# Designs tried in a protein design run: peptides against a protein of PDB entry 5VJI. Part 57

Target 1, 62 residues: chain A of PDB entry 5VJI
Amino acid sequence: NTLVVLHKSGLLEITLKTKELIRQNQATQAELDQLKEQTQMFIEATKSRAPQAWAKLQASLT

## One batch from the design tools (peptide; made by RFdiffusion4, then SolubleMPNN)

Design b2_p24_7_s2 (from b2_p24_7, 16 letters changed)
Fold by OpenDDE base, seed 3:
Structure b2_p24_7_s2 (fold): chain B 62 residues (1-62), chain A 24 residues (1-24)
Amino acid sequence: as target 1 above (62 residues)
Amino acid sequence: EMEKLQKLLEKLEELKRKIEEEVK
């Protein structure tokens, strides 16, 4: 059975760990992208001095 | 793409569990 050979060789564990690391990297990238967007909205709010831009920023932080 | 990766991970974990049960 090929699956038993993969398990006994440790390659299944390496494959699972690699897939988990890819998943974690994607989650971290999504958090970074959200923070970049929030930072941009903050910069725009500070430039516009418009209360609507601050309200939009506040809504993004909830 | 992430959903496909998650489904593949779950499948590999389930296959690992089945092997561990057969070896006991």
Scores: peptide ipSAE 0.077, ipTM 0.607, DockQ to the pose 0.104
Fold by OpenDDE base, seed 4:
Structure b2_p24_7_s2 (fold): chain B 62 residues (1-62), chain A 24 residues (1-24)
Amino acid sequence: as target 1 above (62 residues)
Amino acid sequence: EMEKLQKLLEKLEELKRKIEEEVK
């Protein structure tokens, strides 16, 4: 059974760990991208005296 | 795409579990 061989060789564990690390990396990247976007909205809200830019930032934080 | 990866991970974890049960 190829699957048993993959398990016994440790390759299945490596594959599972690699996929989990990819998932975690993608989650961290999404959080980072969200923070970057929030930072940009903050910068725009400070540049624009427009209440709409602050409302947009506030909506992103909720 | 993350959901697809999660589903693939869950399938592999279930396959791992089944192998570990068959080897016991």
Scores: peptide ipSAE 0.077, ipTM 0.605, DockQ to the pose 0.101
Fold by OpenDDE base, seed 1:
Structure b2_p24_7_s2 (fold): chain B 62 residues (1-62), chain A 24 residues (1-24)
Amino acid sequence: as target 1 above (62 residues)
Amino acid sequence: EMEKLQKLLEKLEELKRKIEEEVK
């Protein structure tokens, strides 16, 4: 069975691990992008003194 | 693109499970 050969060779494990690492990298990138957006909203809220900018920041943190 | 990767991961995990069942 070709599947048994792939399992015994370790290639299946390497392929699964590689895909999991790509998934984790994409999740971490999404978290970083969200944090960058929140940081920008915080900077704008501190500059504008506008209540609406603080409300927007607060909504992003919920 | 993430959805395609997730679907491919699920398929490989299912293949792994089937292999582990056939080796028992």
Scores: peptide ipSAE 0.075, ipTM 0.604, DockQ to the pose 0.112
Fold by OpenDDE base, seed 2:
Structure b2_p24_7_s2 (fold): chain B 62 residues (1-62), chain A 24 residues (1-24)
Amino acid sequence: as target 1 above (62 residues)
Amino acid sequence: EMEKLQKLLEKLEELKRKIEEEVK
């Protein structure tokens, strides 16, 4: 059975761990992208001093 | 894409469990 060979070789464990690491990387990347957007909105709010830019920033933090 | 990855992970975990049960 090919699946038994994959299990005994440790390749199945490596495959499962790799899939989990990809999932974690994607989650971390999404958080990083959100933080980049929030940082940009903060920069724009500080430059413009416009209440609308601050309201947009606050809406992104909820 | 994440949903497909989760489904694949769950399927691989279930396959791992079945193998571990057959090898015991």
Scores: peptide ipSAE 0.077, ipTM 0.608, DockQ to the pose 0.102

Design b2_p24_7_s3 (from b2_p24_7, 15 letters changed)
Fold by OpenDDE base, seed 1:
Structure b2_p24_7_s3 (fold): chain B 62 residues (1-62), chain A 24 residues (1-24)
Amino acid sequence: as target 1 above (62 residues)
Amino acid sequence: MMEELEKLLKKLKELEEKIKKEVE
């Protein structure tokens, strides 16, 4: 069957490895995006000096 | 303020290590 052919050709391994790399990259990107947001909240808290802005930041950094 | 900054820096370092492992 097609799966056996893909396995024997090595294409299955390449495909699975590629999928894993994509998954890892996407997960890392999501964490980076979160960090960017948290950094922005930190900047805003510093600028505003508002207690609620610091509370928002603190709540995000759990 | 300093506690939050320390947490941000810690997260940054953790992300750097994850990226390093990803490109290995």
Scores: peptide ipSAE 0.382, ipTM 0.860, DockQ to the pose 0.022
Fold by OpenDDE base, seed 5:
Structure b2_p24_7_s3 (fold): chain B 62 residues (1-62), chain A 24 residues (1-24)
Amino acid sequence: as target 1 above (62 residues)
Amino acid sequence: MMEELEKLLKKLKELEEKIKKEVE
């Protein structure tokens, strides 16, 4: 049984831990991408000094 | 302006802590 061999070798534990680390990294990357977008909106609001740009930023920062 | 900046900084610090935990 291949699964039994993977479990006994410790490779299954490593595989599952690796999958979890990848998942966590992907979630963190998504949050980073959102923060980059929000930072860009902040920059645009400071450049334009337009109330609507600040309103847009504020709405994104819940 | 300051409130929005504070929120951005808070999110940044939270991300830094998450990344730190991932690399430990």
Scores: peptide ipSAE 0.386, ipTM 0.861, DockQ to the pose 0.022
Fold by OpenDDE base, seed 4:
Structure b2_p24_7_s3 (fold): chain B 62 residues (1-62), chain A 24 residues (1-24)
Amino acid sequence: as target 1 above (62 residues)
Amino acid sequence: MMEELEKLLKKLKELEEKIKKEVE
């Protein structure tokens, strides 16, 4: 059985750990991207001084 | 303005900690 061989060789553990690391990294990247967007909204709100821009930022942070 | 900035800074710090844990 291939799964048994993979488990006994330790490759299954490595594979599962790698998959988890990828998942975590992807999640963190998504959060970082969101933060970048929120930061940009902050910058734009500061530049424009438009209440709509602040409202947009505030909504994103809720 | 200050409240929004504080929230951004908080989130940044949280992300830094997450990244740190991922590379440990």
Scores: peptide ipSAE 0.384, ipTM 0.861, DockQ to the pose 0.022
Fold by OpenDDE base, seed 3:
Structure b2_p24_7_s3 (fold): chain B 62 residues (1-62), chain A 24 residues (1-24)
Amino acid sequence: as target 1 above (62 residues)
Amino acid sequence: MMEELEKLLKKLKELEEKIKKEVE
């Protein structure tokens, strides 16, 4: 069957590894984007010196 | 301020380790 052929050819391993790498990369990118946002909030808090900006940052950093 | 910065740095280090594992 197709699955056996894919397994024996090594394509199944490549496909599964590729899918996992894509998933991991997407997750890491999302975390990086969040960190970028938190960094921006930190910058804004330092610039504005507003308690509200610090509160917003602190709430995001759990 | 320092606590928030420390948290940001910690998250950065964690992401670095994740990326390292992804490229291995």
Scores: peptide ipSAE 0.388, ipTM 0.861, DockQ to the pose 0.022

Design b2_p24_7_s4 (from b2_p24_7, 11 letters changed)
Fold by OpenDDE base, seed 4:
Structure b2_p24_7_s4 (fold): chain B 62 residues (1-62), chain A 24 residues (1-24)
Amino acid sequence: as target 1 above (62 residues)
Amino acid sequence: KMKELEELLKKLEELKREIEEKVE
């Protein structure tokens, strides 16, 4: 069957590992994007001096 | 993670060569 052929060729291992690496890359990218957003909220909080901007930042960190 | 990807790419290139040699 196709699964046995893919396993024996080593393509199944490559496919599964590639999918896992993509998943890990996506998770790391999401963490980076969150940090970038938190950094932007910090910059805005320092500019506005508004308690609401600090509250928004604090909510993002919890 | 990059090293793991490089190893996978190397294995894929090897498999590609072996497939090409069998089709010829």
Scores: peptide ipSAE 0.047, ipTM 0.577, DockQ to the pose 0.133
Fold by OpenDDE base, seed 2:
Structure b2_p24_7_s4 (fold): chain B 62 residues (1-62), chain A 24 residues (1-24)
Amino acid sequence: as target 1 above (62 residues)
Amino acid sequence: KMKELEELLKKLEELKREIEEKVE
């Protein structure tokens, strides 16, 4: 069957490992997006001098 | 992660060569 052929060729291993690498890349991208958002809140807090902007930043870091 | 991807690409290139040799 096709699955046995894919397993014996090593293409199944490549496929599964590629899917795992994509998943890990997506997780790293989500962490990066969160850091970008936190950085934006930090920039806004420094510009506004408003206590509410600092409180919002602090809440995001918990 | 990059080293793992490089190893997978190397294996894919090896498999491609083995397939080409069987078709000849």
Scores: peptide ipSAE 0.047, ipTM 0.576, DockQ to the pose 0.121
Fold by OpenDDE base, seed 3:
Structure b2_p24_7_s4 (fold): chain B 62 residues (1-62), chain A 24 residues (1-24)
Amino acid sequence: as target 1 above (62 residues)
Amino acid sequence: KMKELEELLKKLEELKREIEEKVE
């Protein structure tokens, strides 16, 4: 049974943990991308001084 | 998270060694 061999070798544990680490990395990357976008909106708000740019930034933080 | 990955890599390296020893 291939699954039994996979389990007994410890490769199943590695595979499952690797998948979880990939998932956590993807979640962290999404948070980082959101922060990058918020940073860009902040830069635009500081440049334009337009209330619309600040409103857009505020909406992104809620 | 990095520590967990390092431990997994260490385990994978051990498994590789055990496979190589059985093929010799």
Scores: peptide ipSAE 0.049, ipTM 0.580, DockQ to the pose 0.123
Fold by OpenDDE base, seed 5:
Structure b2_p24_7_s4 (fold): chain B 62 residues (1-62), chain A 24 residues (1-24)
Amino acid sequence: as target 1 above (62 residues)
Amino acid sequence: KMKELEELLKKLEELKREIEEKVE
């Protein structure tokens, strides 16, 4: 049975842990991308006197 | 997280060596 061989060799543990680390990395990257977008909207809102730019930023924070 | 990945890579390299030694 291939699953038994993978378990006994330790490759199953490596595979499962690697999958979890990839998931955590993807979640952290999504948070960073959201923060970058919010930072750009803050920069645009500070340059613009238009209330619409602040409304767009406020909507992104909800 | 990085330390855990480093330990997993080290274990994978060990297993690779053990497989190569059995094929020779």
Scores: peptide ipSAE 0.048, ipTM 0.578, DockQ to the pose 0.141

Design b2_p24_8_s1 (from b2_p24_8, 12 letters changed)
Fold by OpenDDE base, seed 5:
Structure b2_p24_8_s1 (fold): chain B 62 residues (1-62), chain A 24 residues (1-24)
Amino acid sequence: as target 1 above (62 residues)
Amino acid sequence: MEKLQELLKKLEELKKEIEKEVLE
């Protein structure tokens, strides 16, 4: 069957590993996007005289 | 991102075909 052929060729392992790497990349990208947003809120808080910007940043870190 | 999602979809489809063939 196709499974046996894919296993013997090593393509099954490559396919499964590729799937996992895609998943990990998506998770890492989400963390990076969150960090970028938090960084932007930090920049805004440092420029703002309003305590609300700091409260927003604090809420994002919890 | 779109190309990566497309690849992921194709890998999920391949997984389903493999799972089906194992059950046959």
Scores: peptide ipSAE 0.027, ipTM 0.495, DockQ to the pose 0.221
Fold by OpenDDE base, seed 1:
Structure b2_p24_8_s1 (fold): chain B 62 residues (1-62), chain A 24 residues (1-24)
Amino acid sequence: as target 1 above (62 residues)
Amino acid sequence: MEKLQELLKKLEELKKEIEKEVLE
């Protein structure tokens, strides 16, 4: 049984931890991408002085 | 020699199962 061999070797723990780290990395990357987009909207809002650009930024922060 | 090759094959299969489970 592959699972029994993995458990006895300690590789199951490493595998499960690696899977969890990948999941956490994906979540952190999504937050980072959101922050980058919000930063871009902020830059555009400051440049354009247009109320619509500020409204778009405000909507992204809610 | 044959037994060693069989063991190496099983280790390669095990590696693939680990890689699959990590990517899921």
Scores: peptide ipSAE 0.027, ipTM 0.464, DockQ to the pose 0.055
Fold by OpenDDE base, seed 2:
Structure b2_p24_8_s1 (fold): chain B 62 residues (1-62), chain A 24 residues (1-24)
Amino acid sequence: as target 1 above (62 residues)
Amino acid sequence: MEKLQELLKKLEELKKEIEKEVLE
């Protein structure tokens, strides 16, 4: 059984920790991408006199 | 030579199983 070999070798803990780190990295990357998009919409809203650009930014923050 | 090749094959199989479990 592969699970028994992984446990006895100490690799199970490393594997599970690596899985959790990958998950956390993916979540953090998604938050970072969202923040980048919101920042871009903010820059566009400040350059634009159009109320629609501010409405798009507001919708992204909810 | 044959025993070493078998050991290398088993290590490669174990590596693939670990990679699969980490990505799932």
Scores: peptide ipSAE 0.026, ipTM 0.441, DockQ to the pose 0.056
Fold by OpenDDE base, seed 4:
Structure b2_p24_8_s1 (fold): chain B 62 residues (1-62), chain A 24 residues (1-24)
Amino acid sequence: as target 1 above (62 residues)
Amino acid sequence: MEKLQELLKKLEELKKEIEKEVLE
C-alpha cells in the first residue's frame, strides 16, 4: 500500500501539502484569469463610448 | 551494481505513484 509507505517514510505530509499547494495555485490562476478578463473589459469600456461595454464590466464585478 | 539498479527502479516506481496521487 503506497499510503502506508508514504506515512512510514514521512513523505505523506509533504505529499498532502503539495496537493494543497497545487489546489491553491489553481485557485490563484483562476482569480488571475478572471482579473485579466475584467481588465480587458475595462480597457474596452474606456475605449468604447458604448454603455453596453460598461454594463458587461459591471455584471462581471458583481 | 544490480542492487543499486533495483533500488533506483523502486524509487522511480514510488515517484510515479506519488505523482499520480498528487495530480489526481
Scores: peptide ipSAE 0.026, ipTM 0.444, DockQ to the pose 0.059

Design b2_p24_8_s2 (from b2_p24_8, 11 letters changed)
Fold by OpenDDE base, seed 2:
Parts: structure tokens; C-alpha cells; sequence
Structure b2_p24_8_s2 (fold): chain B 62 residues (1-62), chain A 24 residues (1-24)
């Protein structure tokens, strides 16, 4: 049984932990991308002085 | 990164164990 061999060798643990680290990395990257977008909206709000740009930023924070 | 380094260390250990068993 391949699963038993993987478990006994410790490769199953490595595989599962690696999968979790990839998932966490993807989640952190998504948060970073969201923060970059919010930062861009903030920069645009400060430049435009338009109330609508602040409303867009506020909507992105909720 | 620490957890990944620990996993890589464990993988390297397993590699050495496998190599040892293949040469026996």
C-alpha cells in the first residue's frame, strides 16, 4: 500500500505540510494584493480630491 | 521559512537514509 509506505517514510507529513504552506502563501499573497489595491485607491483619492474616490476606498475596506 | 527549512532538512535526512539502504 503506497499510503502506508509514504506514512512510514515521513513523506506524507512533508507532503501535507508543504500543501499547507502553499495554501498559506497563496492566502498571504491575496492579502498583499488587496493591500496594494487599497493603497492605490488611497493614492488616487489623495490626488483627485474627489469624494467618489474616497467612497471607493471606503467600500474596499468593508 | 523556518518550517520549510525544517521540512527540507527532513527530506535531506530521508534521502541519506534511502541512499544508505540502496548501497547496503
Amino acid sequence: as target 1 above (62 residues)
Amino acid sequence: MEELQELLKKLEELKKEIEKKVLE
Scores: peptide ipSAE 0.035, ipTM 0.518, DockQ to the pose 0.125
Fold by OpenDDE base, seed 4:
Structure b2_p24_8_s2 (fold): chain B 62 residues (1-62), chain A 24 residues (1-24)
Amino acid sequence: as target 1 above (62 residues)
Amino acid sequence: MEELQELLKKLEELKKEIEKKVLE
């Protein structure tokens, strides 16, 4: 059974941990991208002084 | 990053062990 061989070799552990690290990296990247977008909305709200830009920022924070 | 580096090190060691066994 290939799964037994992978487990005994330690390759299963590496595969599972690598998949988890990829998932965590993707989640962290998504949070970073969201923060960048919120920062941009804050900059635009400050420049425009438009209530709509502040409302958009507020909606992104909830 | 340390965990990934450790896994990469382990993978490299396993590669060497496999190569050794294939040559035996």
Scores: peptide ipSAE 0.037, ipTM 0.523, DockQ to the pose 0.140
Fold by OpenDDE base, seed 1:
Structure b2_p24_8_s2 (fold): chain B 62 residues (1-62), chain A 24 residues (1-24)
Amino acid sequence: as target 1 above (62 residues)
Amino acid sequence: MEELQELLKKLEELKKEIEKKVLE
């Protein structure tokens, strides 16, 4: 049984933990990308002085 | 990073064990 061999070798543990680390990395990357976008919207709001740019930033923070 | 490094270390150990068994 392949599953038994994978378990006994420790490859199943590596596979499962690697999948979890990938998931956590993806979540952290999404948060980082959101923060970068919010930072860009903040920079644009400060430059444009347009109420619409502040409204976009506020909508991204909720 | 530490968890991934530990997994990579374990994988390298398993590789060496497999290589040893193939050469025997």
Scores: peptide ipSAE 0.037, ipTM 0.521, DockQ to the pose 0.132
Fold by OpenDDE base, seed 5:
Structure b2_p24_8_s2 (fold): chain B 62 residues (1-62), chain A 24 residues (1-24)
Amino acid sequence: as target 1 above (62 residues)
Amino acid sequence: MEELQELLKKLEELKKEIEKKVLE
């Protein structure tokens, strides 16, 4: 049984932990991309006197 | 990054143990 061999060798532990690290990295990257987008909308809202730019930023923070 | 480096080290150790058993 391949699963028993993977468990006994410690490769199952490595595989599961690697999968979790990939998931955490993807979540952190998504948060970073969202913060970059929100920062861009904030810069645009501060440069513009247009109320629609602030409304767009507010919608992104919800 | 540190946890991944520890896992890579463990994988390299397992590789050496497998290579040793194949050569025996």
Scores: peptide ipSAE 0.036, ipTM 0.525, DockQ to the pose 0.145

Design b2_p24_8_s3 (from b2_p24_8, 12 letters changed)
Fold by OpenDDE base, seed 2:
Structure b2_p24_8_s3 (fold): chain B 62 residues (1-62), chain A 24 residues (1-24)
Amino acid sequence: as target 1 above (62 residues)
Amino acid sequence: MEELQKLLEKLKELEEKIKKEVEE
């Protein structure tokens, strides 16, 4: 049984932990991308001085 | 980084075990 061999060798633990680290990395990257987008909307709001740009930023923060 | 480092250390331990098994 391959699963038993992987478990006994410790490779299953490594595989599962690697999968979790990848998931966490992806989640962190998504948060960073969201923050970058919000930062861009903030920059546009400050440049345009338009109420609509601030409304867009506010909507992105909720 | 700490969790990744722990995983790398575990991998190194396994490599050393495998190496010993092959040398025996």
Scores: peptide ipSAE 0.042, ipTM 0.539, DockQ to the pose 0.110
Fold by OpenDDE base, seed 4:
Structure b2_p24_8_s3 (fold): chain B 62 residues (1-62), chain A 24 residues (1-24)
Amino acid sequence: as target 1 above (62 residues)
Amino acid sequence: MEELQKLLEKLKELEEKIKKEVEE
């Protein structure tokens, strides 16, 4: 059984943990990208002084 | 990064074990 061999070799542990780290990295990257976008919306809102830009920022924060 | 470092060390250990087993 290939799964038994992978488990006994330690490769299964590495594979599973690597998959989890990739998932966590992707989640963290998504949060970072969202924060960058919110920062940009904040900058645009301060420049334009338009209620629409503030409304867009508000919507992104909820 | 600590967990990734642990995995890298484990990978290195496995590589060394495989290498020794192939040499035997």
Scores: peptide ipSAE 0.043, ipTM 0.542, DockQ to the pose 0.122
Fold by OpenDDE base, seed 5:
Structure b2_p24_8_s3 (fold): chain B 62 residues (1-62), chain A 24 residues (1-24)
Amino acid sequence: as target 1 above (62 residues)
Amino acid sequence: MEELQKLLEKLKELEEKIKKEVEE
């Protein structure tokens, strides 16, 4: 059984931990992208006197 | 990065074990 061999060798542990690290990296990247977008909306809201830009920023923070 | 480094070290240990078994 290939699964038993992978478990005994330690490759299964490496595979499972690698999958978890990839998931965490993807989650952190998504948070970073969201923060970048919110920062851009904040810059636009400060440059414009338009209440619509602040409304967009407020909607993104909920 | 620390957890990834631990995995890389474990992988190196496995490679050395496999290498020894093949030489054997």
Scores: peptide ipSAE 0.042, ipTM 0.537, DockQ to the pose 0.128
Fold by OpenDDE base, seed 1:
Structure b2_p24_8_s3 (fold): chain B 62 residues (1-62), chain A 24 residues (1-24)
Amino acid sequence: as target 1 above (62 residues)
Amino acid sequence: MEELQKLLEKLKELEEKIKKEVEE
């Protein structure tokens, strides 16, 4: 059957490992995006000197 | 990156095997 052929060829291993790497990459990208957002909030807080901007940053860090 | 590179190398090996099998 197709599954046996995929397993024996090594394509199943590649497929499964690729899916896992994509998942890990997505998680890392989400963390990176969060860090970028937090950095932007920090920049805005330093520029505005508004306590609400600092509160927003604090809420994002917890 | 190392794991992805390993997969790429494995894919190349499979491509070469398939190529040889088709030529035979």
Scores: peptide ipSAE 0.045, ipTM 0.539, DockQ to the pose 0.125

Design b2_p24_8_s4 (from b2_p24_8, 11 letters changed)
Fold by OpenDDE base, seed 5:
Structure b2_p24_8_s4 (fold): chain B 62 residues (1-62), chain A 24 residues (1-24)
Amino acid sequence: as target 1 above (62 residues)
Amino acid sequence: MEELQKLLEELKELEEKIRKEVEE
């Protein structure tokens, strides 16, 4: 059974850990992308002085 | 970074085990 061989060799543990690290990396990347978008909305709000730009930023932070 | 480094060390240890088994 290939699964038994993979478990005994340690490759299954390495595979599962790799999968978890990929998931964590993807979550961190999504947080960074959200922060970049919020930063852009903040820059636009400060430049435009328009209440609508501040409302968009506020909606993104909730 | 630390968890990835641990994984790389585990992978190197596995590679060495496989190499020894093939050379026997």
Scores: peptide ipSAE 0.040, ipTM 0.542, DockQ to the pose 0.132
Fold by OpenDDE base, seed 2:
Structure b2_p24_8_s4 (fold): chain B 62 residues (1-62), chain A 24 residues (1-24)
Amino acid sequence: as target 1 above (62 residues)
Amino acid sequence: MEELQKLLEELKELEEKIRKEVEE
């Protein structure tokens, strides 16, 4: 049974852990990209005294 | 970072086991 061999070798555990790390990395990357976008909107809101830039930032935080 | 380093170490240990099994 291939599954038993993979389990006994440790490859199954490594494979499952790799999949979980990939998932976590993708989630962290998405959060980082969102934070970068929010940071850019904050910079634009501070440069412009326009209430629309602050409204855009507010909408991104909700 | 730490969890990835652990995984890389586990991979290295697995490679060593495979090498020993091929030498037997």
Scores: peptide ipSAE 0.040, ipTM 0.549, DockQ to the pose 0.137
Fold by OpenDDE base, seed 3:
Structure b2_p24_8_s4 (fold): chain B 62 residues (1-62), chain A 24 residues (1-24)
Amino acid sequence: as target 1 above (62 residues)
Amino acid sequence: MEELQKLLEELKELEEKIRKEVEE
């Protein structure tokens, strides 16, 4: 049974842990991308001084 | 990063076990 061999070798545990780390990495990457977008909106808000740019930034932070 | 380091260590241990089993 391949599953039994994978379990006994430790590969199953490593595989499951790898999947979890990939999931966590994806979540962290999404947060990082959101932060980058918020940073860009902040830069645009500071340049334009337009209330709409600040409102857009504020909406992204809530 | 600590969890990834643990995983890498576990992987190295697995590789070593496989290598030893093939050499025996």
Scores: peptide ipSAE 0.043, ipTM 0.549, DockQ to the pose 0.124
Fold by OpenDDE base, seed 4:
Structure b2_p24_8_s4 (fold): chain B 62 residues (1-62), chain A 24 residues (1-24)
Amino acid sequence: as target 1 above (62 residues)
Amino acid sequence: MEELQKLLEELKELEEKIRKEVEE
């Protein structure tokens, strides 16, 4: 059974841990991208002085 | 970063085990 061999070698544990780290990295990257977008919306809101730009920023924060 | 470092260490240990098993 290939699964038993992978488990006994330690490769299964490493594979599962790698998958979890990839998932966590993707989640952290998504949060970082969201923060970058919110920062950009804040910059645009301060430049335009338009209520609509502030409304967009507020909607992104909720 | 610590969890990634642990994983890298586990990988090195696995590589060493595989190497020993191939030499036997």
Scores: peptide ipSAE 0.039, ipTM 0.545, DockQ to the pose 0.126

